Peptides against a protein of PDB entry 6JX3. Designs and how they scored, part 32

Target 1, 85 residues: chain A of PDB entry 6JX3
Amino acid sequence: AEFRLRPEISVAQTDYGMVLLDGRSGEYWQLNDTAALIVQRLLDGHSPADVAQFLTSEYEVERTDAERDIAALVTSLKENGMALP

## One batch from the design tools (peptide; made by RFdiffusion4, then SolubleMPNN)

Design b2_p16_4_s4 (from b2_p16_4, 11 letters changed)
Fold by OpenDDE base, seed 4:
Order: structure tokens, then C-alpha cells, then sequence
Structure b2_p16_4_s4 (fold): chain B 85 residues (1-85), chain A 16 residues (1-16)
């Protein structure tokens, strides 16, 4: 399934990294650098497998660790109202 | 502010 943000969520780039803003509630979340990288690539249409490969190639991250981190991040973004299920 | 460690290398922080 395609990773998509909820319609009310906007992306902002700040000096402190990526921020996701809920335009309805005013709630906003800061992503750390790795989380932002994952979200950016997913939004660009890369699959979780593509992102895992990217992390393993660009960073010294084991494939299994990358896959788990991506899956957990996606789950959290859905559960916290930023991404569509 | 709430920090959620989503993975070993990933986190999201609720700022409001």
C-alpha cells in the first residue's frame, strides 16, 4: 500500500529538521533526521524495501534493523494521526 | 513535549 499523509497534515522543513503539522488541530511533530529521511523517500514513492536498501547502503545499518525501524515508524505515524492507514 | 522512540534510529516528538 502507498504511504500517504493525512490530508490535514503539512510538511515543513526547519533548522531542527522535518516537522509535520496538523492544520486542523494545530498539533505538530518533529521527526529526527533518520525518520525524516524515511518519510521523504516514502512520500517520493519509494517502497519500504527501497528505503531499507537505501539505509543499508548510505549508512552502516543492518537490513533487518532498517526494516524494523521503517515498519515501526510507519505504524507510529498512522497511530498518531499523521499517515493514512 | 512527548518523544516517541519509534525505532533504534528513529523518533518523533510531539511539540504540541
Amino acid sequence: as target 1 above (85 residues)
Amino acid sequence: MEVIETGRRTSITRLR
Scores: peptide ipSAE 0.671, ipTM 0.941, DockQ to the pose 0.901
Fold by OpenDDE base, seed 2:
Structure b2_p16_4_s4 (fold): chain B 85 residues (1-85), chain A 16 residues (1-16)
Amino acid sequence: as target 1 above (85 residues)
Amino acid sequence: MEVIETGRRTSITRLR
């Protein structure tokens, strides 16, 4: 399924990393570097499988670990109101 | 501020 942010969510790049801001609630979240990389690639239209391959190739991450981290991140972004189901 | 470790290499931090 297509990864999409909720319409009220804005993306900002800061010196400390990617920030997702909820324009309605004012709540915002900072992503660590790896999380930001994953989100960027997903928003660019890459599949989770593509992102996992990217992480394995570029960062010497085991494939299963990459897949798990991606899935858990996506779940958290959905559960915390940043990404659409 | 709340740090959520979403994975071994990923985290999100609630800033509000």
Scores: peptide ipSAE 0.674, ipTM 0.942, DockQ to the pose 0.878
Fold by OpenDDE base, seed 1:
Structure b2_p16_4_s4 (fold): chain B 85 residues (1-85), chain A 16 residues (1-16)
Amino acid sequence: as target 1 above (85 residues)
Amino acid sequence: MEVIETGRRTSITRLR
């Protein structure tokens, strides 16, 4: 399924990197650079497999590690109310 | 502020 943020979530670029803001609750989360990269690519329509390939090719990340990190990040974003299930 | 290490190279930090 397509990775999408919840409609109440806004993306902001800050001096500290990408921030996801919940416009309803006021809660917001800063992503580290790798997480931000993954989220941006997913939002741009790349599949998790595409993102894993990207990480392996550009950042010397093992494929298995990339896949695991992407999956765990997506799960966390869903569980913490930022991404749609 | 709470840091969640979502993966080996990924984390999200709750700012409130």
Scores: peptide ipSAE 0.660, ipTM 0.940, DockQ to the pose 0.885
Fold by OpenDDE base, seed 5:
Structure b2_p16_4_s4 (fold): chain B 85 residues (1-85), chain A 16 residues (1-16)
Amino acid sequence: as target 1 above (85 residues)
Amino acid sequence: MEVIETGRRTSITRLR
């Protein structure tokens, strides 16, 4: 399934990194650099497999670690109201 | 403020 943010969520770039802002509630979350990289690539239309390959090739991350981190991040973004199920 | 370590290399931080 395509990774998508909820319609009320906006992306902002700050001096401290990527922020996801809920335009209805005013709640917002900051992503660390690796999380932001993953989200950016997913939003650009890359699959989780593409992102895992990217992490393995560019950052010396083991494939299993990349896949687990991506899956856990996506789950958290869904559970915390930022991404669509 | 709540910091969630979502993975070994990933985290999200609630700012409110």
Scores: peptide ipSAE 0.680, ipTM 0.943, DockQ to the pose 0.873

Design b2_p16_5_s1 (from b2_p16_5, 5 letters changed)
Fold by OpenDDE base, seed 1:
Structure b2_p16_5_s1 (fold): chain B 85 residues (1-85), chain A 16 residues (1-16)
Amino acid sequence: as target 1 above (85 residues)
Amino acid sequence: RRPYVRPSITRLGRLP
């Protein structure tokens, strides 16, 4: 249940936001501010439910939408080789 | 509460 990045992934903070770099393939991805916030909280040990609660408290988003967006992001990160399954 | 922007990831490419 723990969200973790793959060991070959490095996190970089750039002028354009958070970037995840695969040190093996060289592929790199930019996260927008919301995605970066979600990833940071998940890496800090917060559950998706915790993150959804945080988003609804801080931003103009409904719980259902927050949960959907978090789940979709996590899936994308796993599918694109950034996060462990 | 702040305006909400959905999370997104963008593939930037592959380093040489």
Scores: peptide ipSAE 0.764, ipTM 0.937, DockQ to the pose 0.953
Fold by OpenDDE base, seed 5:
Structure b2_p16_5_s1 (fold): chain B 85 residues (1-85), chain A 16 residues (1-16)
Amino acid sequence: as target 1 above (85 residues)
Amino acid sequence: RRPYVRPSITRLGRLP
């Protein structure tokens, strides 16, 4: 399924990186550079497999580790109410 | 290829 943010989530760019703000609860979360990159590519319509390929091509990371990290991030974003199930 | 840092999210707080 496609990766989507919940409707109440806004994206902001700050001096510290990408921030996701829940307009209902007021909770906000900072993403590090890698997380922001992954989220941007997923939002652009790339699959997790596409993102893993991108990461292994650009960074010193193995495919298995990239896939694990993408999956863990997506899970965290869903569990913390930022991404749709 | 560039050094890799694992993705992370950090809760910053709640707006009033």
Scores: peptide ipSAE 0.764, ipTM 0.937, DockQ to the pose 0.963
Fold by OpenDDE base, seed 4:
Structure b2_p16_5_s1 (fold): chain B 85 residues (1-85), chain A 16 residues (1-16)
Amino acid sequence: as target 1 above (85 residues)
Amino acid sequence: RRPYVRPSITRLGRLP
């Protein structure tokens, strides 16, 4: 399934990283560098498997850990109202 | 390969 942000979510780049703003509630969230990288790649149309491959190639992380972390992030983004189910 | 930091999100607050 395609990863998409909810329509009310805006993305901002700041000196401290990516920030997601909910234009309806006014709540905003900061992503660390890894989370921002994952989100950017997912939004570009890469699958979680693609992102896991990217992470294992660029960073000192095992495939299973990368997959777990991507899945957990996606779940968090959905549960916190930033990404569509 | 670079050191890996697990992804995280942090709620910063609510705009007025």
Scores: peptide ipSAE 0.764, ipTM 0.937, DockQ to the pose 0.957
Fold by OpenDDE base, seed 2:
Structure b2_p16_5_s1 (fold): chain B 85 residues (1-85), chain A 16 residues (1-16)
Amino acid sequence: as target 1 above (85 residues)
Amino acid sequence: RRPYVRPSITRLGRLP
């Protein structure tokens, strides 16, 4: 299934990095650079596998670790009400 | 390849 943000979530680029704002609750979250990169690629339609390949190519990370971190991030975004199930 | 930093999200708070 495709990765999608919930409709009430807005994305903002700030001097501090990517921020996700829940327009209903007012809660907002900051993503670090890696998380922002992952989210951007997922929103562009890349699969988690695609993103893992990208990360291993660009950064000093092993495939298994990249996959784990992507999965954990996606889970967190869903559990914290930012991404659709 | 560049140094890798694990992805993280941080709750900043709630807008007034």
Scores: peptide ipSAE 0.764, ipTM 0.937, DockQ to the pose 0.937

Design b2_p16_5_s2 (from b2_p16_5 with K2R K6R L11R)
Fold by OpenDDE base, seed 2:
Structure b2_p16_5_s2 (fold): chain B 85 residues (1-85), chain A 16 residues (1-16)
Amino acid sequence: as target 1 above (85 residues)
Amino acid sequence: KRPYVRPSITRLGTLP
């Protein structure tokens, strides 16, 4: 399934990292560098499997851990109202 | 390969 942000979510790039702002509630969240990287790749149309492969090729992380972390992030983004279900 | 840091999100607050 395609990963998409909710339409009310705006993305801001700050010196402190990627920030997601809910334009309706005003709630905003900071993503660390890894989370921002994952979100950017997902938004670009890469699958979670693609992202996992990218992470394992570039970083000291095992495939299983990468897959878990991607899934957990996606879940968090959906549960916190940033990404579409 | 580069050191890996798990992805994280942090709620910063709510704008008025």
Scores: peptide ipSAE 0.764, ipTM 0.937, DockQ to the pose 0.963
Fold by OpenDDE base, seed 1:
Structure b2_p16_5_s2 (fold): chain B 85 residues (1-85), chain A 16 residues (1-16)
Amino acid sequence: as target 1 above (85 residues)
Amino acid sequence: KRPYVRPSITRLGTLP
């Protein structure tokens, strides 16, 4: 299934970097550069596998670690109410 | 290749 943000979530670029704001609760979260990169690619329609391949091609990271980190991030975004299940 | 930093999210708070 495609990765999507919840409809109440807004994306903002701030002094802290990429920030996701819940327009209903007012909660907001900062993403570091790697997290922002992953989210942007997922939102563009790339699969987690695509993103892992991208990370290993551009950064000093092994495939297994990239896959783990992507999965953990996606889970966190879903659990914290930012991404749809 | 570039140095890798693990992805992270940080709760900044709740807007008033």
Scores: peptide ipSAE 0.765, ipTM 0.938, DockQ to the pose 0.943
Fold by OpenDDE base, seed 4:
Structure b2_p16_5_s2 (fold): chain B 85 residues (1-85), chain A 16 residues (1-16)
Amino acid sequence: as target 1 above (85 residues)
Amino acid sequence: KRPYVRPSITRLGTLP
């Protein structure tokens, strides 16, 4: 399924990285560079498999680790109310 | 290839 942010979530770029703001609750979260990169690619329509391939091509990470990290991030974003299930 | 840092999210707080 397509990765999507919840409609109440807005994205801001700051000097400290990507920030996601829940416009209803006011909660906001900071993503590190890797998380921001993953989210950006997913929002652009790349699959988790595409993102894993990108990570292994550009960074010193094994495919299985990249896949696990992407899945964990997606789960966290859903559980913390930022991404749609 | 560049050094890899695992993805992370950090809750910063709640805006007033």
Scores: peptide ipSAE 0.764, ipTM 0.938, DockQ to the pose 0.957
Fold by OpenDDE base, seed 5:
Structure b2_p16_5_s2 (fold): chain B 85 residues (1-85), chain A 16 residues (1-16)
Amino acid sequence: as target 1 above (85 residues)
Amino acid sequence: KRPYVRPSITRLGTLP
């Protein structure tokens, strides 16, 4: 399934990194560099498997750890109302 | 390869 942000979520780039803002509730969240990279690639149409391959090729991380971290991030974004289920 | 930092999100607050 395609990763998508909820329609009320806006993306902003700040001096402190990527920020996601809920235009209805006003709640906003900051993503660290790794989280921002993952989200950007998913939004660009890359699959979680694509992102895991990218992470293992560019960073000192094993495939299993990359897959776990991507899955956990996606779950968090869905549970916190930023991404569509 | 670059050092890896696990992804994280932080709730900053709620705008008025």
Scores: peptide ipSAE 0.765, ipTM 0.938, DockQ to the pose 0.961

Design b2_p16_5_s3 (from b2_p16_5 with K6R L11R T14R)
Fold by OpenDDE base, seed 2:
Structure b2_p16_5_s3 (fold): chain B 85 residues (1-85), chain A 16 residues (1-16)
Amino acid sequence: as target 1 above (85 residues)
Amino acid sequence: KKPYVRPSITRLGRLP
């Protein structure tokens, strides 16, 4: 299934990184550079597998670790109300 | 290849 943010979520690019703001609750979250990169690629339609391949090609990370980290991030984004289930 | 930093999200709070 495609990765999508909830409709109430706004994305802001700041000097400190990507910020996701819930326009209903007012809660906002900072993403580090890696998280922002993953989210951007997922939003662009890349699969988690695509993102894992990207990470392993660009960074000093093993495939399994990349896959785990992507999955954990997606889970966090869903559980914290930023991404659609 | 670049050094890898695990992805993280941090709750910053709530806007007034």
Scores: peptide ipSAE 0.765, ipTM 0.938, DockQ to the pose 0.944
Fold by OpenDDE base, seed 4:
Structure b2_p16_5_s3 (fold): chain B 85 residues (1-85), chain A 16 residues (1-16)
Amino acid sequence: as target 1 above (85 residues)
Amino acid sequence: KKPYVRPSITRLGRLP
């Protein structure tokens, strides 16, 4: 259940936020601030539940919405080839 | 608490 990026994915920090680059395909993606925050915490070993708690403590979001948004982001990252299944 | 913005990813394209 550990969240991990695929080996070919590189992370860059830009003035416009976090960018993920696929070194094989050349495709690259921008994450908004919330997505970057979620990814950073997941990569640090926090569970989705931990991240949801963090979001609800810092932001005007309810737990259910935070959990849904985290799950949707993780799914998107997997489906778009950035995160391991 | 800060205003919440839903997470999003945007495909920027492909490097040449």
Scores: peptide ipSAE 0.765, ipTM 0.938, DockQ to the pose 0.946
Fold by OpenDDE base, seed 5:
Parts: structure tokens; sequence; C-alpha cells
Structure b2_p16_5_s3 (fold): chain B 85 residues (1-85), chain A 16 residues (1-16)
């Protein structure tokens, strides 16, 4: 399934990193560098498997850990109202 | 390879 942000979510780049803003509720969240990288690649059309491969190629992380962290992030983004189910 | 930092999100607040 395609990863998509909810239509009311805006992306902002700040000096402190990527921020997601809900234009309806006013809630906003900061992503650390790894989270921002994952979200950017997913939004560009890469699959979670693609992202896991990318992470393991660039960072000191095992495939299983990368997959777990990607899945957990996606779940958090959905549960906190930023990404579509 | 670069050091790995696990992804995180932080709620900053709610705009008025």
Amino acid sequence: as target 1 above (85 residues)
Amino acid sequence: KKPYVRPSITRLGRLP
C-alpha cells in the first residue's frame, strides 16, 4: 500500500528538522533525521523494503532492526493522525 | 557506514 500523509498535514522544514503540522487540529510534530529520511523516501514512492535496504547500506543497522523501526514509525504516524491508514 | 539513530517523533504542541 502507498504511504501517504493525510490531506490536512503540511510538511515544514525548520532549522531543527522536519515538522508535520495538522492544519485542522493545530497539532505539530518534529521528526528526527532518521524519521525524516524514512518519510521522505516513502513519500517518494519507495517501499518499506526499499527503505530498509537503503538504511542497511548507509548506516550501522541490521535489516531486522531497520524493518522494525520503519514499521514502528509508520504505525506511530498513522496513530497520531499524520498518515493515512 | 554511519552511526544509526532510531527514528523518533516528538509532539511539539498545538497551535491556537
Scores: peptide ipSAE 0.766, ipTM 0.938, DockQ to the pose 0.968
Fold by OpenDDE base, seed 1:
Structure b2_p16_5_s3 (fold): chain B 85 residues (1-85), chain A 16 residues (1-16)
Amino acid sequence: as target 1 above (85 residues)
Amino acid sequence: KKPYVRPSITRLGRLP
């Protein structure tokens, strides 16, 4: 299924990078540059496999590590109420 | 290729 943020989540670009804000609770999270890049690509419709390929082509990371990191990030975003299950 | 930094998220808190 496609990766989507929950409807109450807003994306903001700040001096600290990408921030996700829950408009209901007021909770907000900062994403580091790698996390922001992954989220942006997923939101654009790229699959986790696509993103892994992108990461391995651009960065010093192995495919297995990229896949694991993407999966862990997606899980965290879902569990913390930022992304739809 | 660029140095790789693992993705991370940090809860900053709650807006007033």
Scores: peptide ipSAE 0.766, ipTM 0.938, DockQ to the pose 0.924

Design b2_p16_5_s4 (from b2_p16_5 with K2R K6R L11R T14R)
Fold by OpenDDE base, seed 4:
Structure b2_p16_5_s4 (fold): chain B 85 residues (1-85), chain A 16 residues (1-16)
Amino acid sequence: as target 1 above (85 residues)
Amino acid sequence: KRPYVRPSITRLGRLP
């Protein structure tokens, strides 16, 4: 399934990284660099497998750890109301 | 390859 942010979520780029804002509740979250990178690639249409391959190619991380971290992030984004289920 | 930092999200609060 395509990764998508909820329609009420807007993205801001700051000097401190990506910030997601819920335009309905006013809640906002900061993503660290890795989380922002993952979200950006998913929004660009890359699959979690694509993102894992990218991470293992660029960073000192094992494939299994990358896959776990991507899945955990996606779950968090959904559970915290930022991404569509 | 670059050092890896696990992804993290932090809820900052609510705009007034």
Scores: peptide ipSAE 0.764, ipTM 0.937, DockQ to the pose 0.923
Fold by OpenDDE base, seed 2:
Structure b2_p16_5_s4 (fold): chain B 85 residues (1-85), chain A 16 residues (1-16)
Amino acid sequence: as target 1 above (85 residues)
Amino acid sequence: KRPYVRPSITRLGRLP
């Protein structure tokens, strides 16, 4: 399924990195550079496989590790109420 | 290729 943020989530770019804000609860989270990159690409319509390929081409990471990390991030975003299931 | 840092999210808190 397509990766999407929940409608109440806003994205902010700060000097500290990407921040996701829940406009209803007021809770907010910071993403590190890698997480921000992954989220940006997913929101742009790239599949997790596309993102994994991108990561392995640009960074010192193996495909399996990239796939694991992407999946874990997506799970975290869903479980913490930032992304739609 | 660039050094890889695993993705992370950090809960910062709640706006007043």
Scores: peptide ipSAE 0.765, ipTM 0.937, DockQ to the pose 0.929
Fold by OpenDDE base, seed 1:
Structure b2_p16_5_s4 (fold): chain B 85 residues (1-85), chain A 16 residues (1-16)
Amino acid sequence: as target 1 above (85 residues)
Amino acid sequence: KRPYVRPSITRLGRLP
């Protein structure tokens, strides 16, 4: 399924990194550099597999670990009301 | 290759 943010979520680029704001609840979350990179690529239409390949090519991470971390991030974004199921 | 840092999100708070 396509990765999408919920319609009430706004994205901001700040000096401290990517921030996601829920316009309804007012909750806002900071993403570290890796999380921001993953989200950016998913929003650009890349699959989790594409992102995993990118991570293993650019960073000192094994494929299995990259896949796990991407899946965990996506789950967290959904559970915290930022991404659509 | 660059050092890898696991992805993380941090709740900053809630706007009034």
Scores: peptide ipSAE 0.764, ipTM 0.937, DockQ to the pose 0.970
Fold by OpenDDE base, seed 5:
Structure b2_p16_5_s4 (fold): chain B 85 residues (1-85), chain A 16 residues (1-16)
Amino acid sequence: as target 1 above (85 residues)
Amino acid sequence: KRPYVRPSITRLGRLP
């Protein structure tokens, strides 16, 4: 399944990192560096498996932990109204 | 390899 942001969500780059803004509700969320990296790669068309492989190759993280963290982030983005289900 | 920090999102608020 393709990862996509909801159409009302805008992406902004700030001094504090990536920010996602809901243009309807006005709610906005900041992503830390790792979350931003994951989201950027998913939006570029990489699968969660691709992203997990990328994380384990570049960072001190085990595959299982990377997969868990990606899944948790995606769930959070969906539940908080930023990503399409 | 770089140190790993778990991904996080933080609600900043609501624009007026």
Scores: peptide ipSAE 0.766, ipTM 0.938, DockQ to the pose 0.960

Design b2_p16_6_s1 (from b2_p16_6 with S1P K7R L12R)
Fold by OpenDDE base, seed 2:
Structure b2_p16_6_s1 (fold): chain B 85 residues (1-85), chain A 16 residues (1-16)
Amino acid sequence: as target 1 above (85 residues)
Amino acid sequence: PKKPYVRPSITRLGTL
């Protein structure tokens, strides 16, 4: 399904990377460069499979590892209230 | 040449 941030989540680009801010709770989270890249591509409408292919073509990572890491990130974003279920 | 891969991570910074 479509990856979407919760409506209360704002994205900020900082010198330290992408930050996600929950406008209701005030919680904010920093994404490292890889996480930010994945989120950006997912928000642009790419599937996790698309993102995995992108990662394996650009970075020294195996497909299975990329898929695992993408899935884990998505799960974390959902569990921490940043992404819609 | 492919770039070094760093696994994705999120870090809770705090609450405003």
Scores: peptide ipSAE 0.771, ipTM 0.943, DockQ to the pose 0.972
Fold by OpenDDE base, seed 4:
Structure b2_p16_6_s1 (fold): chain B 85 residues (1-85), chain A 16 residues (1-16)
Amino acid sequence: as target 1 above (85 residues)
Amino acid sequence: PKKPYVRPSITRLGTL
């Protein structure tokens, strides 16, 4: 399924990294560099499998670990109200 | 050479 942010979520780029702001609740979240990279690629239409391949090609990470980390991030984004289920 | 890997993380900063 397509990864999408909830409509109330805005993305800001700061000197400290990507920030997601919920325009309704006012809550805002900081993503570290890896999380921001994953989100950007997912929003661009890449599948989690595509992102895992990208991570293993660019970073010192095993495929299984990359897949698990991507899945955990997606779950967190959904559970914290940033991404659509 | 591949770059060092840091696991993805999100941090709640607060409420505006």
Scores: peptide ipSAE 0.771, ipTM 0.943, DockQ to the pose 0.975
Fold by OpenDDE base, seed 3:
Structure b2_p16_6_s1 (fold): chain B 85 residues (1-85), chain A 16 residues (1-16)
Amino acid sequence: as target 1 above (85 residues)
Amino acid sequence: PKKPYVRPSITRLGTL
């Protein structure tokens, strides 16, 4: 239900955008602007449906594409050990 | 007007 980062993950805001750092493995990942926006809204408590509505209202994207992209990002964050399942 | 849309992406930068 609730989107959460794993406890070992730290968020850094850099000149290049949002970076997620795993404090145990040392791996770090860069998010592009759209990914950072999605993650920030999810962490603020918005649902994926809320985020999709936000994207379609602000950007030239269709609802189904926004929903697919959000789901794919969340899956990637979970699979790469950044977000809790 | 709505902004151009860029698909979300993540990129592994390395290991500290």
Scores: peptide ipSAE 0.772, ipTM 0.944, DockQ to the pose 0.969
Fold by OpenDDE base, seed 1:
Structure b2_p16_6_s1 (fold): chain B 85 residues (1-85), chain A 16 residues (1-16)
Amino acid sequence: as target 1 above (85 residues)
Amino acid sequence: PKKPYVRPSITRLGTL
């Protein structure tokens, strides 16, 4: 399914890198560079498989590890109220 | 050459 942020979430670029801000609760989360890259590509419409292929092409990571890391990130974003289920 | 890989992470910064 399409990866989407919850409507109350705003994306900001700060001194800490990409930050996701919940406009209702005020909670905010910093993404490291890899997480930001993954989120950006998912929001652009790439599938997790597409992103995994991208990561293995650009970075020293195995496909299985990339897929697992992407899945874990997506789960975290959903569980922490940033991404829609 | 491929870049070093850092696993994705999110960090809770707090509440505004």
Scores: peptide ipSAE 0.771, ipTM 0.944, DockQ to the pose 0.963

Design b2_p16_6_s4 (from b2_p16_6 with K3R K7R L12R T15R)
Fold by OpenDDE base, seed 2:
Structure b2_p16_6_s4 (fold): chain B 85 residues (1-85), chain A 16 residues (1-16)
Amino acid sequence: as target 1 above (85 residues)
Amino acid sequence: SKRPYVRPSITRLGRL
């Protein structure tokens, strides 16, 4: 399934990192660099598998850990109302 | 050379 942010979510790039703002509730979240990288790639149309491959090629992380972390992030984004189910 | 890996995280900052 395609990863998409909810329409009310705005993305801001700040000196402190990527921030997601819910324009309806006013809630906002900061993503660390890794989370921002994952989200950016997913939004660009890369699959979680693509992202995992990217992470393992660029960072000191095992494939299983990368896959787990991507899945957990996606789940968090959905559960916190930032990403579409 | 691969870079150190930091697990992804999100932090709720508050409400405007």
Scores: peptide ipSAE 0.772, ipTM 0.942, DockQ to the pose 0.965
Fold by OpenDDE base, seed 1:
Structure b2_p16_6_s4 (fold): chain B 85 residues (1-85), chain A 16 residues (1-16)
Amino acid sequence: as target 1 above (85 residues)
Amino acid sequence: SKRPYVRPSITRLGRL
């Protein structure tokens, strides 16, 4: 299934990076640059595999580490109510 | 050359 944010989540770009705001609870989260990049690509329709390939081509990271980091981020976003299951 | 890699992270900032 495609990666999607929950409908109540708003994305804001701040001087400190990407922020996700839950319009219902008021909770908000900051993403570091790598997390923001991953989220942006996933929202654009790239698969986790696509994103892993992108990361390994652009950054000093191995494929297995990239895949693990993407999976962990997606899990966190889902569990913290930002992304749809 | 490839850029330094920083692992992705999220941080709860609080509640409005």
Scores: peptide ipSAE 0.773, ipTM 0.943, DockQ to the pose 0.961
Fold by OpenDDE base, seed 4:
Structure b2_p16_6_s4 (fold): chain B 85 residues (1-85), chain A 16 residues (1-16)
Amino acid sequence: as target 1 above (85 residues)
Amino acid sequence: SKRPYVRPSITRLGRL
C-alpha cells in the first residue's frame, strides 16, 4: 500500500530537521534525520524494501535491522495520527 | 564507506 500522510498533516523543514504538524489538533512532532529520510523516500513512492536497501547501502546497518526500524516508524506514524492506515 | 546509523525516532513536541 502507498504510504501517505493524513491530509491534516503539514511538513516543515527546520534547522533541527523535519517537523510534522497536525493542522487540526495543533500537535507537532520532530523526526530525527533517519526518520525524515525514511519518510521522504516513502512519500516519493519507494517501498519499505527500497528504503531498507538504501539504508544498508549508505549506513552501517544490517538489512533486518533496517526493515524492523522502517516498520516500527511506519507503525508509529500511523498510531500517532500522522500517516494514513 | 558507510556512515554511522542512528535508529529513526519521532518526538512529540507539543501543541501550537
Scores: peptide ipSAE 0.772, ipTM 0.942, DockQ to the pose 0.949
Fold by OpenDDE base, seed 5:
Structure b2_p16_6_s4 (fold): chain B 85 residues (1-85), chain A 16 residues (1-16)
Amino acid sequence: as target 1 above (85 residues)
Amino acid sequence: SKRPYVRPSITRLGRL
């Protein structure tokens, strides 16, 4: 299934990086550069496999590590109420 | 050349 943010989540760009704000609870989370890159590509419609290929092409990371990190991030975003299941 | 890799992370900043 496609990666989507929950409807109450807003994306903000700050001097410190990408921030996700829950408009209902008021909770907000900062993403580091790698997390922001992954989220941006997923929201643009790229699959996790696409993102893993992108990471291994551009960064000093192995495919298995990229896949693990993408999966862990997606899980965290879902569990913390930012992404739809 | 490829860039250094940093694992993705999220940090809860607080509540408005």
Scores: peptide ipSAE 0.773, ipTM 0.943, DockQ to the pose 0.970

